# Designs tried in a protein design run: peptides against a protein of PDB entry 4Z5W. Part 212

Target 1, 305 residues: chain A of PDB entry 4Z5W
Amino acid sequence: IPDVFLELNKLWYFSAQSNLFNGEMPRSLSNSRSISLLSLRNNTLSGQIYLNCSAMTNLTSLDLASNSFSGSIPSNLPNCLRLKTINFAKIKFIAQIPESFKNFQSLTSLSFSNSSIQNISSALEILQHCQNLKTLVLTLNFQKEELPSVPSLQFKNLKVLIIASCQLRGTVPQWLSNSPSLQLLDLSWNQLSGTIPPWLGSLNSLFYLDLSNNTFIGEIPHSLTSLQSLVSKENAVEEPSPDFPFFKKKNTNAGGLQYNQPSSFPPMIDLSYNSLNGSIWPEFGDLRQLHVLNLKNNNLSGNIP

## One batch from the design tools (peptide; made by RFdiffusion4, then SolubleMPNN)

Design b2_p28_4_s2 (from b2_p28_4, 10 letters changed)
Fold by OpenDDE base, seed 1:
Structure b2_p28_4_s2 (fold): chain B 305 residues (1-305), chain A 28 residues (1-28)
Amino acid sequence: as target 1 above (305 residues)
Amino acid sequence: PITSVPLPRPLTEEEKESLNLVFEVASK
């Protein structure tokens, strides 16, 4: 990308996604006072991510996903006082989340999917201080770590939490009960154990629950049959709209389905590929908004209602 | 064994393909 952005003093939106741009991000772009939306996703950009937050006072969205950036996560990003959305998916950082992110009050949506992020305990401890954080995607990180169950963790405004395919150990963390606005929870493809807690059924906004491909035991909590968002359409939940798309991808497949909005996800309960036992509750029939109930590959018994 | 129970409507082929997948944000 040529270093010509100094002349573009009215540049509000720059999108150069899915091109063949290589080298470093232009310094003139990193110092742009006018830019609000910056997307350079799916290029071959390299080097250290640097943004002059003191200059980039209008920056609201940053998408650098699927680039060849290296080094540390830029600790100065919280100084970009209007920065709401960050997509750093598929950037190989091999790093922890910076402590400075405790001060990232403008942050609403964050993705580090497949970014070689380490130390989930530190990450969650830091990110809980982001009071405006609504969407958090941490898929394909923290390999074989333990999902912290510290009850003091609080994500009050969290609507979307995705921590899938991390091989995480532990249980469904009780601190998630402090997220009453949670709409989408994906903890699939981990090594989570214990029982599915009944308080999950108290998350009145939860329309998508994926706990598949874990080691959960015991009965399906009956409270899941009373998930209010799945019983009635009247609870129209304000949907989070991050400035980055989601993808459903099979671990073995190069391809994935793109979802531009969280609303594009079918209402779902997936508990498949666990060790759950007991009966299937007939009251799952009360979940009139539920599109997909997946209970495959469990130890369930009794009648199918 | 219950593989998938669609309740209000049949799943689209896209929705069927989306089953047993993990979410990833903007990886492409």
Scores: peptide ipSAE 0.025, ipTM 0.471, DockQ to the pose 0.026
Fold by OpenDDE base, seed 5:
Structure b2_p28_4_s2 (fold): chain B 305 residues (1-305), chain A 28 residues (1-28)
Amino acid sequence: as target 1 above (305 residues)
Amino acid sequence: PITSVPLPRPLTEEEKESLNLVFEVASK
């Protein structure tokens, strides 16, 4: 990309995603005073990620995903006082979340999907201080670590939590009960154990639950038949979606299906590929908004309702 | 699993099987 952005003093939106751009990010772009949305996703950009946050006073959204950037996660990003959305997916950092992110009050949506992030305990301890954080995607990181169960962790405004395919050990953490606005939870493809906690059924906004491909035991909590978002057509408040898309891989799609909003996911409970026992509750029939109930490959018995 | 980018690896056979048993609650 040429270094010509100094003359573009009215540039509000720059999208150059899914091109063939290589080399470093232009210094004039890293110093743009006017830019609000920057997307360079799916290129071959390289070098260190650098943003002059004192100059970039209008920056609200940053998508650098699927590039060949190297070095550390830029610790100065919290100084970008209007920066809400960050997509750093598929950048190989081999790093921990910077301690400076404790001060990232503007942050609403963060993705590090498949970015070689390490130390989940430190990451969650840091990110809980982001008071405006609503969407957190950490899929394909923290390989074989333990999911922290520390009750002091608090994500009060969290709506979307995705920590899938990490081979994480531990249990469903009690600190998730401190997130009453949670709408989407994906903890699939880990090594999580113990029972599924009954307090999950008290999350009145939870319409999408994926606990598939773990080592959960015991009965399905009866409280899941009382999930308010799946019983009644509550007017789903059109919540501000993150500026990055979600991808869910289905059998036929090499890359997965793209979902532009969390609300585009079908209402779902997936508990498949565990060691759950007992009966299927007939009261799952009360979940009139539920599109997908997946209970396959468990130790369930009794009558199918 | 959900990501913010396409998954880099093919689905395993277990992942393929996990997606097929959708009980579509046929709304009458």
Scores: peptide ipSAE 0.241, ipTM 0.663, DockQ to the pose 0.207; fails the geometry check
Fold by OpenDDE base, seed 3:
Structure b2_p28_4_s2 (fold): chain B 305 residues (1-305), chain A 28 residues (1-28)
Amino acid sequence: as target 1 above (305 residues)
Amino acid sequence: PITSVPLPRPLTEEEKESLNLVFEVASK
């Protein structure tokens, strides 16, 4: 990309997605005082990510996903005082979340999906300090690590948590009970074990639960039949979604499905491909808003209600 | 085999196939 943005003093939005741009990010973009939304997603940009946060005072959204950037995660990003949304998916960092992210109070939405991020314990310990964090996507990282169960972890404003396809070990962590606003939880395609905890049914805003493709045992907790968001329509508050879309990979289709908002996901409970036993609760019939109940490939018995 | 039991509506074949929430930020 040519370094011609110095003269664009009114540039509010720059989108150059899905192009063939190579080389480093232009220094004129890294120093733009006017830019609010920057997206360079799906290019061949390389080098280190550098943003002059002291100059970029209007930056609210950053999408650099699917680029060939290298090096560490920029530790100065918390100095971008208006930066709310960051999409760093498919950037091969091979790094940990920087400690400076404890101070990232403007951060509302963060994706590192498939970014070779390491040390989930440190990542969660850091990111819990982001008081405005609502959306956290960490899919395809932390390979074969243990999901921390430390009860002191607190994500008070968390609405969307996605940590799928990490081969994570451990159990469903009790610290998630400290996130009463949780709407979407995906922990699928891990090596999580133990029982599904009953307190998940107390998450009154939880409309999408994917625990599929794990090693869960025991009965389905009856409390899942009382998820308020799935009983009644009243709680579908359209909250501001992240500026980056979500994608559900189809098993067959390389392109996946794009979901522009968390609310665009069909209300779902997926417990498939586990070792769950016992009966299917008839009271799942009370979940009138539930679109998908997937219990496939378990050890369930009794009558299908 | 308890297949996906659609409650209010049948799962589309697309939804049945969409087992992996890989948030691939595919730029369109």
Scores: peptide ipSAE 0.022, ipTM 0.473, DockQ to the pose 0.027
Fold by OpenDDE base, seed 4:
Structure b2_p28_4_s2 (fold): chain B 305 residues (1-305), chain A 28 residues (1-28)
Amino acid sequence: as target 1 above (305 residues)
Amino acid sequence: PITSVPLPRPLTEEEKESLNLVFEVASK
């Protein structure tokens, strides 16, 4: 990318996604005062990520995903006082979340999906201080770590939590009960154990639950049949609008299907590939908004309702 | 599993099998 952005004093949006750009991010771009949205996703950009937050006062969205950046996560990003959305997916950091992210009050949406992030306990302890954090995607990190179940963890405004494919140990963390606005939870493809907690059914905005491919035991909580978001349409759930798409694997699609918004996900309960027992509750029929109920590969018995 | 980028590899057969059994709950 040419180093000409100093002359572009009115540049508000720069998108150069899915090109063949290589080398370092140009310094003029890292110092742009005008830019609000920066997307360089799916290139071959390299070097360390550096943004001059004192200059980049208008920066609201940053998508650097799927690049060959190296080094540490930029600890100065919280100084970008308007920065709301960050997509750092598929950047091989091999790092922990910077302690400075405790001060990241502008942050609303964060993805580190497949970014070799380490220390989930530290990451969650830091990110809980982000009072405006609504969307958190941490899939394909924290390999074989333990999902912390510290009741003091509080994500008050969290709407989307995705921590899939981490081989995480532990249980469904009780601190999620402190996130009453949670709409989408994906903890699939871990090694989570214990029972599915009944308090999940108290998350009135939860329309998408994926606990598949874990080691959960016991019965399906009856409280899941009373998820208000799945009973009635009337709950106008405020959507989180991250400036990055989501991707869900399907059997036929090697890359997954793209979902531009969380509402684009079909309302779903996926408990498949566990060790759940007991019956399927007939009251799942009361979930008029539920599109997908996946209970396969469990130890369930009795009648199918 | 949901990601914010396309997955780097094709699904394994085990991963494929894990995704197929969607019961459409017919809302009465």
Scores: peptide ipSAE 0.274, ipTM 0.688, DockQ to the pose 0.207

Design b2_p28_4_s3 (from b2_p28_4, 11 letters changed)
Fold by OpenDDE base, seed 2:
Structure b2_p28_4_s3 (fold): chain B 305 residues (1-305), chain A 28 residues (1-28)
Amino acid sequence: as target 1 above (305 residues)
Amino acid sequence: MITTVPEKRPLSEEEKESLNLVFEKAKE
């Protein structure tokens, strides 16, 4: 990418996705006062990520996903006072979340999917201080760590939580009950154990639940038959979606189906590939908004309702 | 499982237009 952005005093949006750009990010771009949306995803850009947050006063969205960047996560990003959306997916950091992210009050959407992030306990402890955080994607990190169940963890405004394919141990964490606005939960492809907690059915906005490919035991909580978002067509308040798409994969090696917004996901309960027992509740028939109920590969018995 | 990892794909028409607009403005 040429270093010519000093002359582009009116550049609001720059997208150079899916190219063959190599080398470092241009210094003139890292100092752009006009840019609001920067997307350089799916290139071969390298070096350290550096942004001059004192100059980049209009930066609202940053997508650097699927590049060859190296080094640390930029600790100065909280100084970008308007920065809301960050996609750092598939950048090999081999790092922890910076402590400075406790002060990241502008942050609304964060993805580190497949970015070699370590220490989930520290990551969640830091990110709970981001009061405006609504979307958090941590898929393919924290390999074989324990999902913290610290009751003091609080994500009050969280709507989308995705921590899939981490081989995480532990149980469904009680601190999620402190997220009453949760709409989408994906904890699939982990090593989570215990019972599915009944309080999940109290998350009135929860329309997408994926707990598949874990080691859950016991009965399906009857409270899941009363999920309000699946009983009635609530007007999902179209909150501004993150400026990055989601990809639903069947496995780590499969292609992903693209979803531009969380609301584009079909309403789903996926409890497949666990060790759940007991009957299928006939009251699942009351979930008129439910598109997909997947209970396969469990120890369920009785009649199919 | 859900990710935000894009697959390598050809440029969309919108991405091509965005690039053209940037390169045109960078040549002026």
Scores: peptide ipSAE 0.345, ipTM 0.725, DockQ to the pose 0.669
Fold by OpenDDE base, seed 1:
Structure b2_p28_4_s3 (fold): chain B 305 residues (1-305), chain A 28 residues (1-28)
Amino acid sequence: as target 1 above (305 residues)
Amino acid sequence: MITTVPEKRPLSEEEKESLNLVFEKAKE
């Protein structure tokens, strides 16, 4: 990318996605005063990520996903006072979330999907202080760590939580009950154990639940048959989406189906590939908005309703 | 399993136009 952005003093939007750009990010771009949305995803950009937050006062969205950046996560990003959306997916950091992210009050949407992030306990302890955080995607990180169950963790405004394919141990954490606005939960492809907690059925906005490919035991909690968002259409809150798309994968090696909005996901309960027992509740028939119920590869018994 | 890892795709026409506009404005 040419280092010409100093002359582009009216540049509000720069999209250079899915191109062949290589080398470092231009210094003039990292110092752009006018830019609001910067998307450089799907390139071969390299070097350390540096943004001059004192210069980049209009920056609201940053998409650097699927680049060859190296080094640390930029600890100064919270100083970009208007920065709401960050997509750092598929950047191999091999790092923890910076402590400075406790102060990241502008942050609404964050993805580190497949970014070699370490220490889930520290990451969640830090990110809970981001009061405006609505979307958190941490898929393909924290390999073989334990999902913290600390009841003091609070994500009050969280709408979308995705922590899939981390080989995480532990149970479904009680602190998720402190997220009453949660719409989408994906904890699939982990090593989570114990029972599925009944309080999940109290998440009245939860329309998408993926707990598939874990080691859950016991019965399906009957409270899942009363998920209000799946009973009635009235609770389909169209919320502002992240400035980055989502990709539903069948496995780690498969291509992803693109979803531009979290609301574009079909209403779903996926409990497949666990060790759940007992019956399928007939009251799943009351979930008139449910598109996909997947209970395959469990130890369920009795009648199919 | 949901991710935000984009797949490498061709540029859209809108993305090409946006790039052209940036490079044109940088040449003027």
Scores: peptide ipSAE 0.349, ipTM 0.721, DockQ to the pose 0.726
Fold by OpenDDE base, seed 3:
Structure b2_p28_4_s3 (fold): chain B 305 residues (1-305), chain A 28 residues (1-28)
Amino acid sequence: as target 1 above (305 residues)
Amino acid sequence: MITTVPEKRPLSEEEKESLNLVFEKAKE
């Protein structure tokens, strides 16, 4: 990318996704006063990520995903006082979340999907201080770590939590009960154990639950048949979504399906590929808004309702 | 499994099998 952005004093949006750009990020772009949305996703950009947050006073969205950046996560990002959305997916950091992210009050949406992030305990302890954090995607990190169950963890405004394919050990953490606005939970493809907690059914906004491909035991909590968001058509308040899309591998198609917003996901309960026992509750029939119920590959018995 | 980038890695056979059992209610 040429270093010509100094002359672009009205540049509000720059998207150069899915190109063949290599080398470092242009210094003129890292110092842009006008830019609000910066996306360089799916290039071959390299070096360290550096943003001059004192200059970049209008920066609200940053997508650098699927690049060859290296080094540490930029600890100065909390100084970008308007920065709301960050997609750092598929950047191989091999790092922990910076302690400075405790001060990241502008942060609303964060993805580190497949970014070689380490120490989930430290990451969650830091990110709980982000009072405006609504979307957190940590898929394909923390390999074989333990999901912390510390009850003091609080994500009060959390709506979307995705921590899939980490081979995480532990149980469904009780601190998630402190997130009453949770709409989407994906903990699939881990090594989570124990029972599915009944308090999950008290999350009135929860329309998407993926606990598939774990080691859960016991019965399906009857409280899941009472998920309010799946019983009634509540007016889904269109909340500001992340500026980055989500991708669900649903089929053998290598790219996965793109979902531009969390609300674009079909309402789903996926408990497949566990060791759950007991009966399928007939009251799952009351979940009129439910599009997908997947209970495959469990130890369930009795009648199919 | 949800990510924020398209995953180009081949699916495992277990991943492929997990994907085929989506009971989609047809949107009326």
Scores: peptide ipSAE 0.273, ipTM 0.664, DockQ to the pose 0.199
Fold by OpenDDE base, seed 5:
Structure b2_p28_4_s3 (fold): chain B 305 residues (1-305), chain A 28 residues (1-28)
Amino acid sequence: as target 1 above (305 residues)
Amino acid sequence: MITTVPEKRPLSEEEKESLNLVFEKAKE
């Protein structure tokens, strides 16, 4: 990419995604005062990610996903006072989330999916301070770590939480009950154990639950038959989605189906590939908005309602 | 599982040509 962005003093949106751009990000681009939306996703850009946040005062969205960047996560990003959306998926950082992210009050949507992020305990402890954080995607990180269950963790405004395919140990964390606005939860493809907690059925906005491919035991909580978002078609307020798409994969090697926003996911309960026992509750028939109920590959018994 | 990782797709020939045109214009 040429270093010509000084002349482009009115450039508000720059998208050069899915190209063959290589080398480093131009210095004129990392100093642009005018750019609000920057997407360089799916290129071959390299070097250290550096943004002059003191210059980039209009930056609201940053998508650098699927590039060959190296080095640390930029610790100065919280100084970009208008930066809301960050997609750093498939950048191999081999790093922890910077402590400076405790101050990232503008942050609304963050993805580090498959970015070799380490220390989930530190990551969640830092990110809970992001008061405006609504979407958090941490899939394919934290390999074989333990999902912290510390009750003091609080994500008050969290709507989308995705921590899939991390081989995480532990249980469904109690601190998720502090997120009453949660709409989408994906904890699939981990090594989570224990029972599915009944308080999940109190998450009135939860329309998508994926706990598949874990080691959960016990009965399906009857409270899941009372999920308000699945009983009645409430006007799901079209909330501002992140400026990056989601991809639903069946496994790590499968192609992903693209979903442009969380509301495009079909209402779903997936508890498949666990060790759940007991009966299927007839009251699942009350979930008139439910599109997918997947209970396969468990130890369930009794009659199918 | 849900991710935000776009797969690297091969560029179409049209996309390669458009890039070559941008690089040619940057080399002139």
Scores: peptide ipSAE 0.363, ipTM 0.733, DockQ to the pose 0.426

